# Peptides against a protein of PDB entry 5YCA, part 6

Target 1, 132 residues: chain A of PDB entry 5YCA
Amino acid sequence: RSLPAERNPLYKDDTLDHTPLIPKCRAQVIEFPDGPATFVRLKCTNPESKVPHFLMRMAKDSSISATSMFRSAFPKATQEEEDLEMRWIRDNLNPIEDKRVAGLWVPPADALALAKDYSMTPFINALLEASS

## One batch from the design tools (peptide)

Design b1_p11_2_s2 (made by RFdiffusion4, then SolubleMPNN; from b1_p11_2, 3 letters changed)
Fold by OpenDDE base, seed 2:
Structure b1_p11_2_s2 (fold): chain B 132 residues (1-132), chain A 11 residues (1-11)
Amino acid sequence: as target 1 above (132 residues)
Amino acid sequence: APMSLEELEAL
């Protein structure tokens, strides 16, 4: 598959220690029509543009928003590029489409596979290890 | 309808 050419400079080094990022995560209870659900969020700010994105985890099953990962990693990606990647995820990984929230959500192992591809491993490790 | 990611992030 083809990924967008320009990547968020925040993710220039995939080998950094993730532990300092853990306390930066925040748990939040959100009310939905079928009841409350807890999400864990990690604010990721592009150091050049200063535009933030939030990486998101469902606390209960540790599913992570692949869509949010992609948008954070590739801030200049077109909708067509995103659609292509989401199709690849559907075909090659184990995504879930949740009725409460949009986007593709993937289990931890799949999230880490994507993190390697997007150079986001420290951030996804931190998000997975954060308390809820 | 599901909550958009933009709405989720804005909370």
Scores: peptide ipSAE 0.597, ipTM 0.939, DockQ to the pose 0.955
Fold by OpenDDE base, seed 1:
Structure b1_p11_2_s2 (fold): chain B 132 residues (1-132), chain A 11 residues (1-11)
Amino acid sequence: as target 1 above (132 residues)
Amino acid sequence: APMSLEELEAL
């Protein structure tokens, strides 16, 4: 597959220690029509544009928003590029589509696979290890 | 309808 050419400079080094990012994660309870659900989120700010994105984890099953990962990693991606990647994820990984929240959500192993592709492993490791 | 990611991030 083809990923967008320009990547968020925040993710220039995939080998960094993730430990310092763990305490930066925040858990929050969100009310939905069918009841509350806890999410863990990590604020990721593009050091050049200063635009933040939040990486998101569902506390219950540790699923990670692949869509948010993609948008954070590739801030200049077109909708078409996003659609193509989401289709690839559907075809090659094990995403779920939750009725409460938009986007594709993938289990931890898939999230780490994507993290490697997007060069954001430290951030996903931190998100997965954070308490909820 | 599901909550958009933009809305989710804004919370």
Scores: peptide ipSAE 0.598, ipTM 0.939, DockQ to the pose 0.953
Fold by OpenDDE base, seed 3:
Structure b1_p11_2_s2 (fold): chain B 132 residues (1-132), chain A 11 residues (1-11)
Amino acid sequence: as target 1 above (132 residues)
Amino acid sequence: APMSLEELEAL
């Protein structure tokens, strides 16, 4: 597959220690028609554009929003590039489409595979280890 | 309908 050419400079080094990011994560309870659900969020700000994105984990099963990962990693990606990557994820990984929230959500192992591709491993490790 | 990612981030 072909990923977008320009990546968020926040993710310039995939080898950094993730532990300092753990306390930056925040748990939040959100009300849905079928009841409450807890999400863990990590705010990631592009150091050049100053535009933030939130990386998101479902607390219950540790599913990670692949869509949010992509949008954070590739700030200048086109809709066509996003659609192509989401199709690749459907064909090659194990995503779920939740009835409560939009986008593709992937289990921890798949999230870490994507994190390696997007050079954001420390951020996904922190998100997975944070308390809910 | 599912909550959009934009709406989720805004909470």
Scores: peptide ipSAE 0.595, ipTM 0.938, DockQ to the pose 0.933
Fold by OpenDDE base, seed 5:
Structure b1_p11_2_s2 (fold): chain B 132 residues (1-132), chain A 11 residues (1-11)
Amino acid sequence: as target 1 above (132 residues)
Amino acid sequence: APMSLEELEAL
């Protein structure tokens, strides 16, 4: 598949130690019509543009927002490019579509596969290891 | 309707 050409410079090195990122994660309980759910979030700021995106994990099953990963990794991507990648994820990984929150959410193994593709491994490891 | 990612981030 084809990914957008320009990547967030925050993710220039996929091999960095993830442990310093763990305490930067925050757990949050959100109320939904069918009850509360806990999310873990990690603020990721593009060092050039200073625009933040939040990487998101559902605490209960550790599903990660693939949509948020993509948007963080490729800040200049078009909607068409995002749609193409989301279709690829549907066809090749094991995403879920949750009725409470938008976007595609993928299990930890899939998230790490995407993280490798997007050069985000330290950030996804930290998000997965953070307490909830 | 599901909560948008933008709304989720804003909480």
Scores: peptide ipSAE 0.597, ipTM 0.939, DockQ to the pose 0.938

Design b1_p11_2_s3 (made by RFdiffusion4, then SolubleMPNN; from b1_p11_2, 4 letters changed)
Fold by OpenDDE base, seed 3:
Structure b1_p11_2_s3 (fold): chain B 132 residues (1-132), chain A 11 residues (1-11)
Amino acid sequence: as target 1 above (132 residues)
Amino acid sequence: KPLSLEELEAL
């Protein structure tokens, strides 16, 4: 598959120690019609544009929002490029579509595979290890 | 209906 050419400079080094990012994660309880659910979020700010995105984990099963990963990693991606990647994820990984929240959500192993492709491994490791 | 990702981030 083809990923967008320009990547968020926040992710220039995939080999960084993830542990300093762990305490930057925040857990929050969100109320849904069927009851509360806890999410863990990590604020990721593009150092050039200063535009933030939040990487998201469902606390209960550690599913990660692949859509948010893609949007953070590729700030200039077109809708067509996003649609193509989401189709690839559907065809090659094990995503879920949750009735409470939009986007594709993937299990931890799939999230780490995407993180390698998007050069954001430290951020996903931190998000997965953070307390909820 | 599901929350959009934008709405989720805004909470």
Scores: peptide ipSAE 0.588, ipTM 0.936, DockQ to the pose 0.946
Fold by OpenDDE base, seed 1:
Structure b1_p11_2_s3 (fold): chain B 132 residues (1-132), chain A 11 residues (1-11)
Amino acid sequence: as target 1 above (132 residues)
Amino acid sequence: KPLSLEELEAL
């Protein structure tokens, strides 16, 4: 597959220690029609543009928003590029589409696979290890 | 209707 050419400079080094990011994660209970659900979020700010994106984990099953990962990693991606990647994820990984929240959500192993592809492993490791 | 990712982030 073809990923967008320009990546968020926040993710220039995939080998960094993730542990300092863990306490930066925040758990939040969100009320939905069918009841509350807890999400863990990590604010990721592009150091050049100063635009933040939030990486998101469903606390219960540790599903990670692949869509948010992509948007954070590739800030200049077109909708077409996003659609192509989301299709690839559907075809090659094990995403879920939750009725409560938009986007594709993937289990931890898939999230880490994507993280490697997007050079954001420390951030996903931290998100997965954070308390909820 | 599901929350958009933008809405989710804004909470």
Scores: peptide ipSAE 0.588, ipTM 0.936, DockQ to the pose 0.941
Fold by OpenDDE base, seed 5:
Structure b1_p11_2_s3 (fold): chain B 132 residues (1-132), chain A 11 residues (1-11)
Amino acid sequence: as target 1 above (132 residues)
Amino acid sequence: KPLSLEELEAL
């Protein structure tokens, strides 16, 4: 597959220690029509544009929003590029679609595979390790 | 209707 040309400079180094990012994660309870659900979020700010995106994890099953990963990693990607990547994820990984929240959500192993592709490994490790 | 990712981030 072909990923977008420009990547968020926040992710220039995939080898950084993830542990300092763990306490930056925040858990929140969100009320849905069928009851509450807890999410863990990590604010990721592009150091050049100063535009933030939140990486998101469902606390219950540790599913990670692949859509949010992509949007954070590739801030200038077109909708078409996103759609192509989401189709790739559907074809090659094990995503779920949740009735409560939009986007594709992937299990931890898949999230880490994407993280490697997007150079986001420290951030996804931190998000997965954070308490909820 | 599911929350959009933008809405989720805004909460």
Scores: peptide ipSAE 0.589, ipTM 0.936, DockQ to the pose 0.948
Fold by OpenDDE base, seed 2:
Structure b1_p11_2_s3 (fold): chain B 132 residues (1-132), chain A 11 residues (1-11)
Amino acid sequence: as target 1 above (132 residues)
Amino acid sequence: KPLSLEELEAL
């Protein structure tokens, strides 16, 4: 697979300590037709463009939105590039499609594999360790 | 209908 050429400068260093990011995460309860669900979110702002994206975790099973990871990591990616990566994820990882929310959601181990590829390991570790 | 990621972020 080919990842987009330009990456969010927020993720220039994959080796940073993740612990300062943990208290920046926020849990929220969202009401759906079939009942409430808790999500944990981490606001990630591109230091150059100042455009934020939220990394998202389902609190119950710790599934992470791979789609939001990709969009945050590659802010100038085309739809074709996103489609290609989502296809790769379907073929190589263990994503789920939840009826309540859009995008591909992956279990923690898969999220960390993607985080390594996208150079955003500290952010995903923090998101996974945050309380809900 | 599932919430879009944009809608989810806006909540």
Scores: peptide ipSAE 0.587, ipTM 0.936, DockQ to the pose 0.951

Design b1_p11_2_s4 (made by RFdiffusion4, then SolubleMPNN; from b1_p11_2, 4 letters changed)
Fold by OpenDDE base, seed 3:
Structure b1_p11_2_s4 (fold): chain B 132 residues (1-132), chain A 11 residues (1-11)
Amino acid sequence: as target 1 above (132 residues)
Amino acid sequence: APMSLDELEAL
Protein backbone atom coordinates (compact mmCIF):
# COMPACT_ATOMS: atom_id res chain seq x y z
CA ARG B 1 0.00 0.00 0.00
CA SER B 2 0.93 3.66 -0.38
CA LEU B 3 1.32 5.89 2.68
CA PRO B 4 1.46 9.71 2.60
CA ALA B 5 4.80 11.20 1.54
CA GLU B 6 5.41 13.45 4.56
CA ARG B 7 5.65 12.07 8.10
CA ASN B 8 5.57 13.89 11.44
CA PRO B 9 9.23 14.62 12.37
CA LEU B 10 8.42 13.53 15.95
CA TYR B 11 8.72 9.97 14.61
CA LYS B 12 12.13 10.30 12.92
CA ASP B 13 13.70 7.47 14.97
CA ASP B 14 11.72 4.26 15.56
CA THR B 15 14.51 2.69 17.67
CA LEU B 16 14.46 5.04 20.68
CA ASP B 17 13.88 3.78 24.23
CA HIS B 18 10.15 4.00 25.03
CA THR B 19 10.44 3.99 28.84
CA PRO B 20 10.79 7.78 29.27
CA LEU B 21 7.39 8.18 27.56
CA ILE B 22 5.50 5.94 30.00
CA PRO B 23 5.09 8.56 32.77
CA LYS B 24 3.84 11.05 30.16
CA CYS B 25 0.71 8.96 29.60
CA ARG B 26 -2.50 9.92 31.44
CA ALA B 27 -5.55 7.85 32.37
CA GLN B 28 -8.96 9.53 32.07
CA VAL B 29 -12.46 8.32 32.94
CA ILE B 30 -15.07 9.40 30.38
CA GLU B 31 -18.82 9.19 30.96
CA PHE B 32 -20.95 7.59 28.24
CA PRO B 33 -24.69 6.85 28.12
CA ASP B 34 -24.05 3.20 29.01
CA GLY B 35 -21.55 4.01 31.78
CA PRO B 36 -17.98 5.16 32.39
CA ALA B 37 -14.93 3.98 30.42
CA THR B 38 -11.24 4.64 31.06
CA PHE B 39 -8.86 5.77 28.32
CA VAL B 40 -5.09 6.18 28.43
CA ARG B 41 -3.81 9.17 26.44
CA LEU B 42 -0.37 10.25 25.21
CA LYS B 43 0.06 13.81 23.95
CA CYS B 44 2.26 13.89 20.84
CA THR B 45 3.32 17.34 19.61
CA ASN B 46 4.78 17.87 16.14
CA PRO B 47 8.09 19.66 16.87
CA GLU B 48 7.85 21.80 13.72
CA SER B 49 4.17 22.77 13.53
CA LYS B 50 3.60 22.60 17.33
CA VAL B 51 0.24 20.91 16.66
CA PRO B 52 -0.62 18.16 19.18
CA HIS B 53 -2.47 14.90 18.67
CA PHE B 54 -3.44 12.41 21.35
CA LEU B 55 -2.73 8.72 20.95
CA MET B 56 -5.54 6.78 22.64
CA ARG B 57 -5.87 3.37 24.33
CA MET B 58 -9.02 1.82 25.76
CA ALA B 59 -7.91 0.69 29.22
CA LYS B 60 -10.24 -2.32 29.40
CA ASP B 61 -9.06 -4.25 26.32
CA SER B 62 -5.94 -2.24 25.32
CA SER B 63 -7.40 -1.34 21.90
CA ILE B 64 -5.55 1.55 20.22
CA SER B 65 -7.08 4.19 17.92
CA ALA B 66 -5.57 3.52 14.50
CA THR B 67 -7.23 6.67 13.16
CA SER B 68 -5.45 8.83 15.74
CA MET B 69 -2.15 7.10 14.95
CA PHE B 70 -2.54 7.89 11.26
CA ARG B 71 -3.51 11.52 11.83
CA SER B 72 -0.53 12.05 14.15
CA ALA B 73 1.94 10.31 11.83
CA PHE B 74 0.79 12.04 8.62
CA PRO B 75 -0.17 15.66 9.38
CA LYS B 76 -0.58 16.66 5.71
CA ALA B 77 -2.54 13.59 4.60
CA THR B 78 -5.70 14.10 2.55
CA GLN B 79 -9.06 12.63 3.48
CA GLU B 80 -8.70 10.28 0.51
CA GLU B 81 -5.36 9.00 1.84
CA GLU B 82 -6.89 8.42 5.28
CA ASP B 83 -9.87 6.60 3.77
CA LEU B 84 -7.54 4.39 1.75
CA GLU B 85 -5.48 3.45 4.82
CA MET B 86 -8.59 2.76 6.92
CA ARG B 87 -9.84 0.45 4.16
CA TRP B 88 -6.48 -1.35 4.18
CA ILE B 89 -6.72 -1.79 7.96
CA ARG B 90 -10.23 -3.25 7.63
CA ASP B 91 -9.04 -5.68 4.96
CA ASN B 92 -5.73 -6.76 6.54
CA LEU B 93 -5.96 -6.33 10.34
CA ASN B 94 -8.57 -6.95 13.06
CA PRO B 95 -10.17 -3.57 13.85
CA ILE B 96 -13.29 -2.93 15.88
CA GLU B 97 -15.80 -0.11 15.56
CA ASP B 98 -16.95 0.91 19.03
CA LYS B 99 -20.44 2.35 19.50
CA ARG B 100 -19.17 4.95 21.99
CA VAL B 101 -16.20 6.44 20.10
CA ALA B 102 -15.46 7.02 16.41
CA GLY B 103 -12.62 5.67 14.25
CA LEU B 104 -11.01 2.26 13.91
CA TRP B 105 -9.61 0.65 17.05
CA VAL B 106 -7.11 -2.20 16.80
CA PRO B 107 -5.72 -4.76 19.29
CA PRO B 108 -2.16 -4.35 20.64
CA ALA B 109 -0.49 -6.62 18.07
CA ASP B 110 -2.12 -4.74 15.19
CA ALA B 111 -1.23 -1.40 16.79
CA LEU B 112 2.43 -2.43 16.92
CA ALA B 113 2.31 -3.52 13.28
CA LEU B 114 0.95 -0.09 12.32
CA ALA B 115 3.51 1.59 14.59
CA LYS B 116 6.30 -0.08 12.64
CA ASP B 117 4.80 1.16 9.36
CA TYR B 118 4.37 4.70 10.76
CA SER B 119 7.77 4.73 12.60
CA MET B 120 6.16 5.33 16.02
CA THR B 121 6.97 2.09 17.90
CA PRO B 122 8.34 3.78 21.09
CA PHE B 123 5.12 5.78 21.49
CA ILE B 124 2.82 2.78 21.10
CA ASN B 125 4.95 0.65 23.45
CA ALA B 126 4.74 3.40 26.08
CA LEU B 127 0.98 3.76 25.61
CA LEU B 128 0.49 -0.01 26.03
CA GLU B 129 2.68 -0.24 29.16
CA ALA B 130 1.21 2.78 30.98
CA SER B 131 -1.01 2.15 34.00
CA SER B 132 -4.74 2.87 33.93
CA ALA A 1 -24.08 8.72 17.89
CA PRO A 2 -20.48 7.86 18.80
CA MET A 3 -18.19 10.57 20.13
CA SER A 4 -15.90 11.97 17.42
CA LEU A 5 -12.13 11.72 17.81
CA ASP A 6 -11.93 15.52 17.94
CA GLU A 7 -14.41 15.56 20.82
CA LEU A 8 -12.55 12.74 22.58
CA GLU A 9 -9.23 14.61 22.36
CA ALA A 10 -10.86 17.82 23.63
CA LEU A 11 -11.99 16.26 26.94
Scores: peptide ipSAE 0.579, ipTM 0.936, DockQ to the pose 0.953
Fold by OpenDDE base, seed 4:
Structure b1_p11_2_s4 (fold): chain B 132 residues (1-132), chain A 11 residues (1-11)
Amino acid sequence: as target 1 above (132 residues)
Amino acid sequence: APMSLDELEAL
């Protein structure tokens, strides 16, 4: 597969210690028509553009939003590039589609595989380790 | 319909 050419400079070093990011994560309860659900979120700001994206984890099963990972990692990606990657994820990993929230959500092992591809391993490790 | 990711991030 072909990933977008330009990556968020926030993710220039995949080898950084993730532990300082853990306390930056925030858990919140969100009300949905069928009841409340807890999410853990990590604010990731592009140091050049200053545009933030939030990485998201469902607290109950630790599913991670692959769509949010992609959008954070590749700020100038086209819709076609996103669609191509989401199709690849669907065909090669184990995503779920949730009735409450949009995008593809993947289990922790798949999220870490994507994190390696997107050079954002410290951020996903922190998101997974944070309390809910 | 599911909540969009933009809406989710805005909460």
Scores: peptide ipSAE 0.579, ipTM 0.936, DockQ to the pose 0.957
Fold by OpenDDE base, seed 5:
Structure b1_p11_2_s4 (fold): chain B 132 residues (1-132), chain A 11 residues (1-11)
Amino acid sequence: as target 1 above (132 residues)
Amino acid sequence: APMSLDELEAL
């Protein structure tokens, strides 16, 4: 598949140590109509534009927002490019659509596969290892 | 309707 040409410079090195990122993650309880759910979030700021995105994990089943990963990795992507990638994820990985929160959410193994493609492995490892 | 990612980030 074809990914957007320009990637967030935050993700220039996929091999960096992830452990310093773990304490930067934050857990929070969100109230939904059917009850509370805990999310873990990691603030990722583009060092050039200074625009932040939050990577998101559902604490209970460790699902990761693939949509948030894509938007963080490819800040100049069009909606068409995002839609194309989300279709690829549906066809090739094991995403879920949750009635409480928007976007595609993928299990940890799929998240790490995407992280390799997007060069953001340290950030996803940190998000997965953070306490909730 | 599900909560948007923008709304989730804003919490």
Scores: peptide ipSAE 0.577, ipTM 0.935, DockQ to the pose 0.942
Fold by OpenDDE base, seed 2:
Structure b1_p11_2_s4 (fold): chain B 132 residues (1-132), chain A 11 residues (1-11)
Amino acid sequence: as target 1 above (132 residues)
Amino acid sequence: APMSLDELEAL
C-alpha cells in the first residue's frame, strides 16, 4: 500500500517516551440511543498548522479509531487516500464497524501496528494506558 | 445512523 506523502510534524519521532502523554488523555461518557459508552480522548495538535485532532479509544474494549489516527497523521490526505487505507485495514487487520460511531475501530494490537506505520506509537501507547 | 467522527470529537 501507499500512504500519503505529507505527515503531521507532531509525529516526527516515533521513539519518544509516551508516559507524559498519559495524563493528557480524558475520559468522557457519551449517551447513545442504546445507552451510555465511555471514550478516552487525546488531543493532538499539529505544531505548524495548530489544527487539532482527537485520537479516540472505546474504554470498554480498548478499540481505537483507525480513521481518526489516519486523519491526524495525514491532515492533507484526500478522501480517496483515506478510502484506500481503510480498505487495506479491512483486508489485513481486524477492524470493527460499530453501530454507534462511524469509522473503522481496531483492537489494541492492530492500533499499535498502524501507529508504527504512521509514526505515532507514543500517542497510541498513552491512549491505551490512560484510565477511564 | 452512527455518530460521525466529527460529531464525536466535538462533544
Scores: peptide ipSAE 0.579, ipTM 0.936, DockQ to the pose 0.955

## One batch from the design tools (peptide)

Design b1_p12_1 (made by RFdiffusion4)
Fold by OpenDDE base, seed 5:
Structure b1_p12_1 (fold): chain B 132 residues (1-132), chain A 12 residues (1-12)
Amino acid sequence: as target 1 above (132 residues)
Amino acid sequence: APMTLEELEAQP
C-alpha cells in the first residue's frame, strides 16, 4: 500500500513517552437510540496548522477509530487515499463496522499496528491506557 | 444511519 506523502508533524517522533498524554484524554457518554455508550477522546492538534482532530476509543471494548487516526496523521490526504487505506485495513486487519458510529474501528492490537505505520504509537498507547 | 465522525467529534 501507499500512504500519503505528508504526515502531521505532531507525529514526528514515535518513540516519545506516552504517559504525559494520558491525563489529556477525556471520557464522554453519548446517547444513542439503543442506549448510552462511553467514548474516550484525545485531542491532537497539528502544531503548524493548529487544526485539531480527535482520536477516539470505545470505552467498553477498547476499539479505536482507524479512520480518525488516518485523518489526523495525514491532513492533506485525498478521499481516494483514505478509501485505499480503509480497503487495506479491511483486507489485512480485523476492523468492525459499528451501527452507531461511522468509520472503521479496530481492536487494540490492530490500532497499535496502524500506530506504528502512522508514527502515532505514544498517542494510541495513551488513549488505550486512559480511564473511562 | 450511524453518527458521522464529524458529529461524534462535535459532541461535548
Scores: peptide ipSAE 0.618, ipTM 0.937, DockQ to the pose 0.927
Fold by OpenDDE base, seed 2:
Structure b1_p12_1 (fold): chain B 132 residues (1-132), chain A 12 residues (1-12)
Amino acid sequence: as target 1 above (132 residues)
Amino acid sequence: APMTLEELEAQP
């Protein structure tokens, strides 16, 4: 597969220590029609554009939003590029589509595989280790 | 319909 050419400069170094990011994560309870669900979120701000995106984890099963990862990593990606990557994820990983929230959500191992591809391993490690 | 990711991120 092909990924977008321009990547968020926040993710220039995939080898950084993730532990300082853990305290920056926040747990949040969201009310849905079928009841509450807890999410853990990490605010990731592009250091050049100053535009933030939130990386998202479902607290219950530790599923990570692959869609949010992609949008944060590739802020200039087209809809076609996103669709192509989401199709690749469907074909090669183990995503779920939750009835409450949109996008593709992947288990921790798949999230870490994507993190390596997107050069955002420290951020996903922190998100997975944060308390809920 | 599912909540969009934009809506989820906008939650207080």
Scores: peptide ipSAE 0.620, ipTM 0.937, DockQ to the pose 0.939
Fold by OpenDDE base, seed 3:
Structure b1_p12_1 (fold): chain B 132 residues (1-132), chain A 12 residues (1-12)
Amino acid sequence: as target 1 above (132 residues)
Amino acid sequence: APMTLEELEAQP
């Protein structure tokens, strides 16, 4: 598959130690029609544009939003490029489509596979290790 | 019906 050409400069080094990012994660309870659910979130700010995105983990099953990963990693991606990647994820990984929240959510192993592709490994490791 | 990712990010 092909990924967008320009990547968020926040993710220029995939080999950095992830442990300093763990305490930057925050857990929050969100109220839904069928009851509350806890999410763990990590604020990721593009150092050039200063635009933040939040990487998201469902606390219950550790599913991570692949859609948010993509949007953070590729700030100039078109909707067509996003759709293409989401189709690839559906065809090659094990995503779920949750009734409560939009986007594709993937299990931890899939999230780490995507993180390698997007050069986000430290951030996803931190998000997975953070307390909920 | 589902909350958008933008709405989720906007939650305090």
Scores: peptide ipSAE 0.619, ipTM 0.937, DockQ to the pose 0.930
Fold by OpenDDE base, seed 4:
Structure b1_p12_1 (fold): chain B 132 residues (1-132), chain A 12 residues (1-12)
Amino acid sequence: as target 1 above (132 residues)
Amino acid sequence: APMTLEELEAQP
């Protein structure tokens, strides 16, 4: 697979300590037709464009939105590039497609594998360790 | 239909 050429400069260093990011995460309860569900979210702002994205975790099973990871990591990616990566994830990892929320959601181990590829390891570690 | 990621991010 080929990842987009330009990456969010927020993720320039994959070796940073993740612990300062933990208290920046926020838990939220969202009401769905079949009942409430809790998500943990981490606001990630591109330091150059100032555009924010939220990294998302389902509190119950710790699934992480791979789609949100990709969109945050590669702000100039085309739809075709996103589609290609999502297909790769389907073929190589263990994603789920939830009926309540869109995108591909992956278990923690898969999220960390993607984080390595996207240079997002500190952010995903923080998201996984945050309280819900 | 599922909630979009944009809608999810917009939740308070």
Scores: peptide ipSAE 0.622, ipTM 0.938, DockQ to the pose 0.950

Design b1_p12_1_s1 (made by RFdiffusion4, then SolubleMPNN; from b1_p12_1 with T4S)
Fold by OpenDDE base, seed 3:
Structure b1_p12_1_s1 (fold): chain B 132 residues (1-132), chain A 12 residues (1-12)
Amino acid sequence: as target 1 above (132 residues)
Amino acid sequence: APMSLEELEAQP
């Protein structure tokens, strides 16, 4: 598959130690119509544009928002490029479409596979290791 | 019905 040409410079080095990112993660309880749910989030700021995105993990099953990963990794991507990647994820990975929150959510193994593709491995490792 | 990712990120 083809990914967008320009990647967030925050992710220029996929080999960095992830441990300093762990304490930067934050757990929060969000109220939904059917009850509360806990998320763990990691703020990722593009060092050039200064625009932040949040990487998100559901505390209950450790599923991670693939949509948020894509948007953070490829800030200049078009909606068409996002749609194409989301279709690829549906066809090749094991995403979940949650009734409470939008986007595609993938299990940890799939998240790490995407992280490798997007050069986000340290950030996803940190997000997965953070406490909830 | 589902909360958008933008709204989710906006939660304090």
Scores: peptide ipSAE 0.632, ipTM 0.941, DockQ to the pose 0.942
Fold by OpenDDE base, seed 4:
Structure b1_p12_1_s1 (fold): chain B 132 residues (1-132), chain A 12 residues (1-12)
Amino acid sequence: as target 1 above (132 residues)
Amino acid sequence: APMSLEELEAQP
């Protein structure tokens, strides 16, 4: 597959220690028609554009939003590029489509595989280890 | 319809 050419400079170094990011995560309870659900989120700000994106984890089963990962990693990607990557994820990983929230959500192992591709490993490790 | 990612991110 072909990933977008320009990546968020926040992710220039995939080898950094993730532990300082853990306390930056925040848990929140969201009310849905069928009841509440807890999410853990990590605010990731592009140091050049100053535009933030949130990486998202479902607290209960640790599913990570692959869509949010992609949008954070590739802020200048077109919709066509996003669609192509989401199709690749469907074909090669084990995503779920939750009825309550949009996008593709992947289990921790898949999230870490994507994180390697997107150079986001410290951020995904922190998100997975944060308390809820 | 499911909540959009934009709306999810906008939650307090």
Scores: peptide ipSAE 0.633, ipTM 0.942, DockQ to the pose 0.953
Fold by OpenDDE base, seed 2:
Structure b1_p12_1_s1 (fold): chain B 132 residues (1-132), chain A 12 residues (1-12)
Amino acid sequence: as target 1 above (132 residues)
Amino acid sequence: APMSLEELEAQP
């Protein structure tokens, strides 16, 4: 597969310690038609553009939004590039399409595989370890 | 219809 050429400079170093990011995560209860669900979110701000994105985890099953990961990692990606990557995820990983929220959501192991590809390992580790 | 990711991120 072909990932976008330009990556968010926030993710320039995949080897950083994730521990300082854990307390930056926040749990939030969201009301849906079929009842409440808790999400854990981590605010990630591009140091150059100052545009923030939130990495998202479903607290109940620890699924991570692959779509949000991609959009944070590749802020200048086209819709075609996103669609291509999402198709790759469907074909090669184990995504879940939830009825309550949009995008592809992947289990922790798949999220960490994507994190390696996107150079986001510290951020995904922190998101997975945060309390809900 | 599912909540969009943009709407999810915008929740207070």
Scores: peptide ipSAE 0.633, ipTM 0.942, DockQ to the pose 0.937
Fold by OpenDDE base, seed 5:
Structure b1_p12_1_s1 (fold): chain B 132 residues (1-132), chain A 12 residues (1-12)
Amino acid sequence: as target 1 above (132 residues)
Amino acid sequence: APMSLEELEAQP
């Protein structure tokens, strides 16, 4: 696969300590037709553009939004590039398509594999370790 | 229909 050429400069160093990011995560309860669900979110702001994206975790099963990871990591990606990556994820990982929320959601191990590819390991580690 | 990611991010 071919990932987009330009990456969010927030993710320039994949080896940074993740622990300072844990307190930055926030849990929220969202009401759905079939009942409430808790999500943990981490606000990630591109230091150049100042545009924020939220990384998202389902609290109950720790699924991570791969779509949100991609959009945060590659702010200038085309829809075609996103579609290509989502197809790759479907073919190579174990994504879940949830009835309540859009996008591809992946289990923790898959999220960490993607995080390595996108150079955002500290952020995904923090998101996974945050309380809900 | 599922909630969009944009709507999810917009939740307080």
Scores: peptide ipSAE 0.633, ipTM 0.941, DockQ to the pose 0.941

